# Peptides against a protein of PDB entry 6GMG: the designs that were tried, part 29

Target 1, 331 residues: chain A of PDB entry 6GMG
Amino acid sequence: DSDDRVTPPAEPLDRMPDPYRPSYGRAETVVNNYIRKWQQVYSHRDGRKQQMTEEQREWLSYGCVGVTWVNSGQYPTNRLAFASFDEDRFKNELKNGRPRSGETRAEFEGRVAKESFDEEKGFQRAREVASVMNRALENAHDESAYLDNLKKELANGNDALRNEDARSPFYSALRNTPSFKERNGGNHDPSRMKAVIYSKHFWSGQDRSSSADKRKYGDPDAFRPAPGTGLVDMSRDRNIPRSPTSPGEGFVNFDYGWFGAQTEADADKTVWTHGNHYHAPNGSLGAMHVYESKFRNWSEGYSDFDRGAYVITFIPKSWNTAPDKVKQGWP

## One batch from the design tools (peptide)

Design b1_p13_2_s3 (made by RFdiffusion4, then SolubleMPNN; from b1_p13_2, 5 letters changed)
Fold by OpenDDE base, seed 3:
Structure b1_p13_2_s3 (fold): chain B 331 residues (1-331), chain A 13 residues (1-13)
Amino acid sequence: as target 1 above (331 residues)
Amino acid sequence: SKPVLGPQLLPPP
């Protein structure tokens, strides 16, 4: 129930965070303490620390999506999403594998599809594309120059993305970023922007016109990346959770993890920031907690979700919400 | 074990 959501109070700009706690291999803290860390580490605009505004605190209070929201400057639209799917593995397992004891055919197919996604390769693809985009941004002072640079970079790499339509989310992502158009943001100057990455976990079986089995156990054909590009059509993602398979069972609608623009080459050492639920300190859910997880803990996901996508968006270079290095916890 | 997830909210209209 969204009615019990509370906006966390303001934290003094000079307030240092309390130590984070180890939790399930992650660094964990309550949302108010994350605000303190955020103000010390991530809040900088043009090198100056900023107090998290009431609006930003409100965004943050929405849960895991709030972490991505406050750091990216906009609610995730998920338009430029990447994944990796092993079609050969999928076909082979369907052909030669069999349902486990007690597993229905639909459960088996859903599971096999889920297991055919490679989160690490999906993440690597997003990082590769973000790198290409960043190179295209560096010397571009208008959108036309950016697009020309991008096409040249893609051609040089023989990347299938060069064949995308001009109206594709791939080419329109920058112009559709609010902070790009803001006077104190990009000011329509691509060279003032950088590509950043976040991840979304969600359920494939969202089509209400499909079978109940697909809604319960996954749609094996849904949200697959296009061959060559790795692009996922996210237009059918309506934030619909998995359908219960038993009485009393319920699933979460989605999970978001913020990566930003870390330069750590080892995927396993990258840090993902996410929240457990919306902030309801006076409700049954309780206070929101923020987690900083390594990639293995993030990418493992939950049974609530059978898809993971890695999404590219843009932020101004003047923001420090996506630093090159992210340290888990505090201090 | 993993943290227990709760509902995540959509932005207000």
Scores: peptide ipSAE 0.358, ipTM 0.913, DockQ to the pose 0.840
Fold by OpenDDE base, seed 2:
Structure b1_p13_2_s3 (fold): chain B 331 residues (1-331), chain A 13 residues (1-13)
Amino acid sequence: as target 1 above (331 residues)
Amino acid sequence: SKPVLGPQLLPPP
């Protein structure tokens, strides 16, 4: 029940984190200790360390999405999402593959679809696009200049995104970012903003009008990236979890991982920050824990999810929530 | 093995 969510208390600004502990190859800590780390490392505005506000602590307490929320400054809208799907692999496996023993046709198709997504390529596409956006932002002092720069960059790379409509999430993402319009944020100056990345894992079979099998085993046709651009239409993502396949089975609605703007070229060395559940220290779920995972650990996902998307948003350059380098754990 | 996920909350309306 959402009713047992608690906002973590404030942590003194000068309080250092306790050491993180290893957990399944990840660095793990309780949410309160993450707040301490966040204040020391990520809280800076214009180079000044800040205490996490009550509002930010409230956002954080919502779970994995809260980690992305507090670091991006807004609840994820997921409008500018990328993935990579191997259509040839999918078709080939459907044609030449066979259901496993006891596997239904729907289960087989759902599994094959899931396996046809490439998380690494999806992530790389998002990084590529974010890089293009950052170049376009760098010298643009108004939105028009930014858009012109984007078009030029895309043309130079012969990128299919150049054909997107002006109202596409790709072109509208900056103007739709609250922090871009804030006086202490971008102040409508694109050059004060930078592109950042987070990831969402979710279930494909969310259409209530579809077959029960799709809701249980996935919709093989849902949330595929558009060819050439890699854009995923996220409009049908309503945070509906996978349907139970057996009595008593339940699935989680989504998982979010924060990457930010790390410059590490090796995807496997990138760090993803995420939470296990909303903060309920007095409830059955217990306290929220925050994990810093390598890409391999993040991209593995859960059986709860058959889709992964890599989403681009923007934050002010004055924020330190997306540094070039992220150190896993503490110290 | 990996950490067990629990419910993640949507923002209040």
Scores: peptide ipSAE 0.334, ipTM 0.907, DockQ to the pose 0.837
Fold by OpenDDE base, seed 1:
Structure b1_p13_2_s3 (fold): chain B 331 residues (1-331), chain A 13 residues (1-13)
Amino acid sequence: as target 1 above (331 residues)
Amino acid sequence: SKPVLGPQLLPPP
């Protein structure tokens, strides 16, 4: 029950973290210890360490989404989302493949659709676009200059995103970022901002008017990227979990992983930060744990989800929540 | 094996 959520207490600014522990190839710690690490490593504003505020601690306590929230400065809107889907693989497997023993047709189609997404290519697409955006931001001192630079960069790369409407989330993402407008943030200066990436795992079968089979086993046609751009329409994502297939079965609504702006070229060496559940130290769920996972661990996902998206947003360059290098664990 | 996920909360409206 959401009523069991507790905001973690404040941690002294100079308190060093306890060592993380290995867990399933990940670095794991309790949320309180993550706050300590965050204050030492990620809290810097204009080069000065900051104590995590009560508001930030409150949002962090919401679980995996709280990790992304604290580091991005806003609750995820998921408007600028990318994925990669192999349409040929999907069609060929549906035509030539067969359901496994005991697998229904709907279950087979849902599984084949899930397996036709490529998480690595989706991530690579988001990184590519973020790099283009960062080049467009670098010397732009107003939004008009940013948009002009962005269009030029896209034209030079022959990128299909150049054909997006001016009102598209792609072009409006910066202006719709609260920290861009803040005096101590971007102050309406694009050159003070940088693109960052997070990922969301979620369920495709969210349409209440669809068949029960789609809600149980996935909607093979839902949340596919547009050809050429890789953009995913996230407007129908209402954070509805997978429907149970058996009595007593339940699924989680979503999972968020924070990447930021790491420069590591090898995707397999990138670090993703996420939480297991909301913080309920006095409840049955227990304390929230934070995980720092390699891409392989993150992209594996859960049976709760059949879609993954890689989302671009923006933060001020003065924030250190998205450093070039992220060290897994502590020390 | 991997960590077991629990409920993730939405922000209040």
Scores: peptide ipSAE 0.350, ipTM 0.910, DockQ to the pose 0.837
Fold by OpenDDE base, seed 4:
Structure b1_p13_2_s3 (fold): chain B 331 residues (1-331), chain A 13 residues (1-13)
Amino acid sequence: as target 1 above (331 residues)
Amino acid sequence: SKPVLGPQLLPPP
């Protein structure tokens, strides 16, 4: 019950974190201790550490989405999302593959679709686009200059994104970022902003008007990236979980992982920060735990989800929520 | 094995 959510208490600004513990190849800690780490490492505005505000602590308490929320400064809108899907693999497997023993046709098709997504290529596409955006931001002092730079960069790279409509989420993402407009944020100066990345895992079979099989086993045609651009239309994502396949079974609505703006070239060495559930220390769920996972651990996902998207948003360069290097755990 | 996920909340309206 969402009524069991509790906002973690304030932590003293100078309180150092307790050591993280290893958990399934991840660094794990309770949410209160993550707040301590966040204040020491990620809280900086213009080089000065800040105590996590009550509002930020409230955001964080919402679970994995709260980690992305507190670090990006806004609740995820997921408008600028990327993925990679192997159409040839999908078609070939459907044609030549066979359902497993006891697997229904719908279950087979859903599984094949899930397996046809490449998380690493999706992530790399998002990083590529973020890099282009960052170059476009660097010396742009108004939105017009940013957009002009962006178009030039895309043209130079012969990127299909150059053909997107001016009203697309791709071109409107910066202007729709609240922190871009804030006086202490971007102050309408693109050169004060940088592109950052987070990931969302979710269920494809969310259409209530579709067959029960699609809701249970996935919709093979849903949330595929557009060819050439890699853009995913996220407009139909309503945070609806997978439907139970057996009595008593239940699935989680989504999972979010925060990457930020790490410069590590090896995807396998990148760190993803996420939470297990909303904070309910007095409820059946218990206290929220925060995990710092390597890409392999993050991208593995759960059976609750058959889609992964990598989303670009923006934060002020004065924030330290997206450093170039992220270290797992503490110390 | 991996961490057990629970519900993730949407912001209040």
Scores: peptide ipSAE 0.341, ipTM 0.907, DockQ to the pose 0.844

Design b1_p13_2_s4 (made by RFdiffusion4, then SolubleMPNN; from b1_p13_2, 6 letters changed)
Fold by OpenDDE base, seed 3:
Structure b1_p13_2_s4 (fold): chain B 331 residues (1-331), chain A 13 residues (1-13)
Amino acid sequence: as target 1 above (331 residues)
Amino acid sequence: SKPKLGKQLLPEP
């Protein structure tokens, strides 16, 4: 029950974290210890360490989404999402492939669709776009200048995003970022902002009007990226979990992973920060744990999900929640 | 083996 959620207590600003534990190839710790690490490493505003506020601790307590929420400064809207889908592979496998023994046609099609997404290419596309956006931000002191710069950069790269509507999430994302408008944030100055990335895993079969098979095994046609741009229409994502395929089976609604703005060129060496569930130390779920995973561990996902999206948002450059280098674990 | 996921909450409206 949502009623078991507890806000973690405040941690002293100067309290050093305990060592993280290796867990399933990841660095793992309890949420309170992550708060300690966060205060030491990520809390800096204008070069000064900050204690995690009660509001931020409350956000964090929501689980995996809470990690992204605290570091991005807003609840994820998922409007500017990217993925990569191999249409030729999908068509070929549907035509020439066969269901496995005991696999239904719907299960086969759902699996083939899931396997036709390339997480690495999706991530690389988001990084490419974030880089373009960062160049457009660098010398722009108003939104108009940013948009002009962005259009020029896209034209120079012959990027299909140049054809997006001015009202699209791509062009409106900065304007719709609360921290951009805040006096102590961007203060309406694009040059004070930077693009950051997080990822969401979710279920494709969320249409209530669709067949039960699509809800159980996935909708092969849902949440595909647009050709050329890689943009995913996330408007139909309502955080509906996968439907059970057997009695007593239950699935989680989503998973979020925070990347930020790491400069590591090798995708496999990038670190993704995520939580297992909401913080319920006195409930059946127990205390929230935070994981720092390499890309391979993150991108593998769970059977709960058949889609991954890489989302761009913005934070003030004065925040240290998205440093160039992220060290896995502690010390 | 992967860490077990639990329920993820949405902010109350």
Scores: peptide ipSAE 0.258, ipTM 0.886, DockQ to the pose 0.819
Fold by OpenDDE base, seed 5:
Structure b1_p13_2_s4 (fold): chain B 331 residues (1-331), chain A 13 residues (1-13)
Amino acid sequence: as target 1 above (331 residues)
Amino acid sequence: SKPKLGKQLLPEP
């Protein structure tokens, strides 16, 4: 129960982390040790390391979303989300493919839809857009200048995002970022901000008014990216887990992975930071563990989820929560 | 084999 959640205690600022342990190709540690690493590596504001505050420790205690929350500085809104979906593959497989032995039609369609998403291309699209945004931010000292730069960049690249409405999540994302408005953050200066990326895994079959089959096996038509832009409408994501397909089966509501602003060009070498569950050291779930996974391990996801989105948000450049290089584990 | 995920919490409104 949510009542078992505990805020991890403060860690001394100078306490070094214990070594991470390998876990299924990931680097793994307990949440308290991640706090130690975070203070040494990611806590820096304007070049000075900081102790993780009680508020930040509380955010972190929520699990995978807590990792993204602490590093982005806000609870994920998921409004600027990207994915890649191969419509031709989907149509072809539905037409020419066959259900597996014992697989229902709904299960088949849900699986085919899941398999028609390309996580790597989705991630690449988000990185492309983040790069465009970063160029637009670089010399912009007000929002108007940022938007003008952004439109010019998109026009030069013949990007379909240039046709988005001015009120779209794409153009409004910066102004809707709390840290942009903060005096110690962006202070309304776009050039003080940078685009960052996180990922969310979730279930497509969240519509309670839909068929039971869609809730169990996925909704093939839900959460597809718009052609050309790659934008995913996340408005219908209500953090509803997959419905059980058998008695006693249960699924997790979502998973979040933090990427930040790594410059590693090879997607397979990028590091994704995520948590297993909320921190419940005295409960049945136990202490929260933090994982640093390579993209392959992150993008593989779980059977709990049939959608992955790559989301862009912004943080102040003075924060070190999204460094150019992320080292997996400790030391 | 993958690490087992547990329940993820949403912040209280």
Scores: peptide ipSAE 0.310, ipTM 0.901, DockQ to the pose 0.838
Fold by OpenDDE base, seed 2:
Structure b1_p13_2_s4 (fold): chain B 331 residues (1-331), chain A 13 residues (1-13)
Amino acid sequence: as target 1 above (331 residues)
Amino acid sequence: SKPKLGKQLLPEP
């Protein structure tokens, strides 16, 4: 129950982390130790280390979403989301494939749809767009200049995003970012901001008016990226978990992974930071653990989820929550 | 094998 959530205590600013431990090819630590690492590595504002505030520790305590929350500075809105879907693979597998023994038609279609998403291409699309946005931000001192730069960049690349409505999440994302408007943040100066990326895993079968089969096995038509842009309409994501397929089965509602603004060109070498659950040290779930995973470990996901989206948001360049290089674990 | 996920919370409205 949500009532067991506890805000982790403050950690001294100069306290060094204990070593992370390997866990299934990931670097793992307890949330308190992550706070120590965060303070040493990611806490910097204008080059100065900061103690994680009570508010930030409270955000972090919410689990995987808390990791993204504390590093992005806002609760994830998921409005600017990207994915890649192989329509040809999907159609071909539906046509030529067969349900496995004991697999229902709905289960087969849901599985085929899940397998038709390409996490790597989705991530690459988000990185491409983030790069375009960063170029548009670099010399823009007001939102109008940013938008003009963005349109020019998109036109030069013949990118379908150039055709998006001015009110779309794509063009409105910057102005809707709280830290952009903050005096100590962007101060309404786009050139002080940078694009960052996080990922969300979630369930497609969230429509309560749909068939039970879609809720159990996925909705093959839900949360597909728009052709050309790669944009995913996330408006129907209500954080509803997969429905149980058998008695006693339960699924997690979502998973979030923080990437930030790493410059590592090899996707497989990128590091994703995520949490296992909300912090409940005195509850049945226990203390929250934080994982730093390579892309392969992150993108593999869980059976709880059949969709992955890569989301762009913005943070001030003065923040160090999204460095160019992320080192996995400690030391 | 993967780490087991637990329930993730949403902020209270």
Scores: peptide ipSAE 0.311, ipTM 0.906, DockQ to the pose 0.813
Fold by OpenDDE base, seed 4:
Structure b1_p13_2_s4 (fold): chain B 331 residues (1-331), chain A 13 residues (1-13)
Amino acid sequence: as target 1 above (331 residues)
Amino acid sequence: SKPKLGKQLLPEP
């Protein structure tokens, strides 16, 4: 199956996109046409359009993760992840709720746990933190200045992240970003960088040593955010899909959505860019399609996944892969 | 209906 992946061909820099197709409140197009749009809208480095390189086209061909990869400039590490979980709701539903007809106890608990996550609050937390980081970056010309600014901002907001260890992914995220160190990127100048956000949907029941029920129906205790900070420990995410509950059933390993640095205050109006699968035009899956979805469409997710995380990373301000405003489709 | 998802690939090590 992986052998069917094909790198999309180069598109001329001046080739305009064909119109996107509306699909269930989303804008949809084939990957080659997304490359055209990307070159016109998102490719800019220092204000100049760029043709998508062969390497970038190869990254893109991997599917939903490829969209995030091309726009962030690196494969997602998922180290700085946020979510929101309502413990009171979870406890209340477990106590007072009842399994549906034919639903096992494990299915019920997994479902209740899934429903106790709030995608909007998780996204809002990531945006809040990204905003704090951006303020800390703005006038910092070295990493020490950035970290000092960050600590001050967190103290002013009485944010629990101020108590994180210096080795925490929260404080190390910038220094661990390749584009920060690149001469044509940040060049070790924090003020040349900005925080960006993407999201990952995945399965909680990934522990191979756990019960079969957890692998099939979810692990209610897995991938919960830490109280106060909202940080999710993603170290146990190994891209393992949900286990089949019936013969012939199969689930997808993950889904990634790119948000970037949109300034739209209304979460429901934000646009998320994602792919359906890897590009296999001659295979059973067919050509990769790229979707631009509103938050409602993105956050709804699939039955394949019971967790969502909102991840912060950094890109150079000279890149246009994370503009303030994103428009769905073309034109 | 939602768009159909397929297998998402990881880069080869």
Scores: peptide ipSAE 0.253, ipTM 0.883, DockQ to the pose 0.831

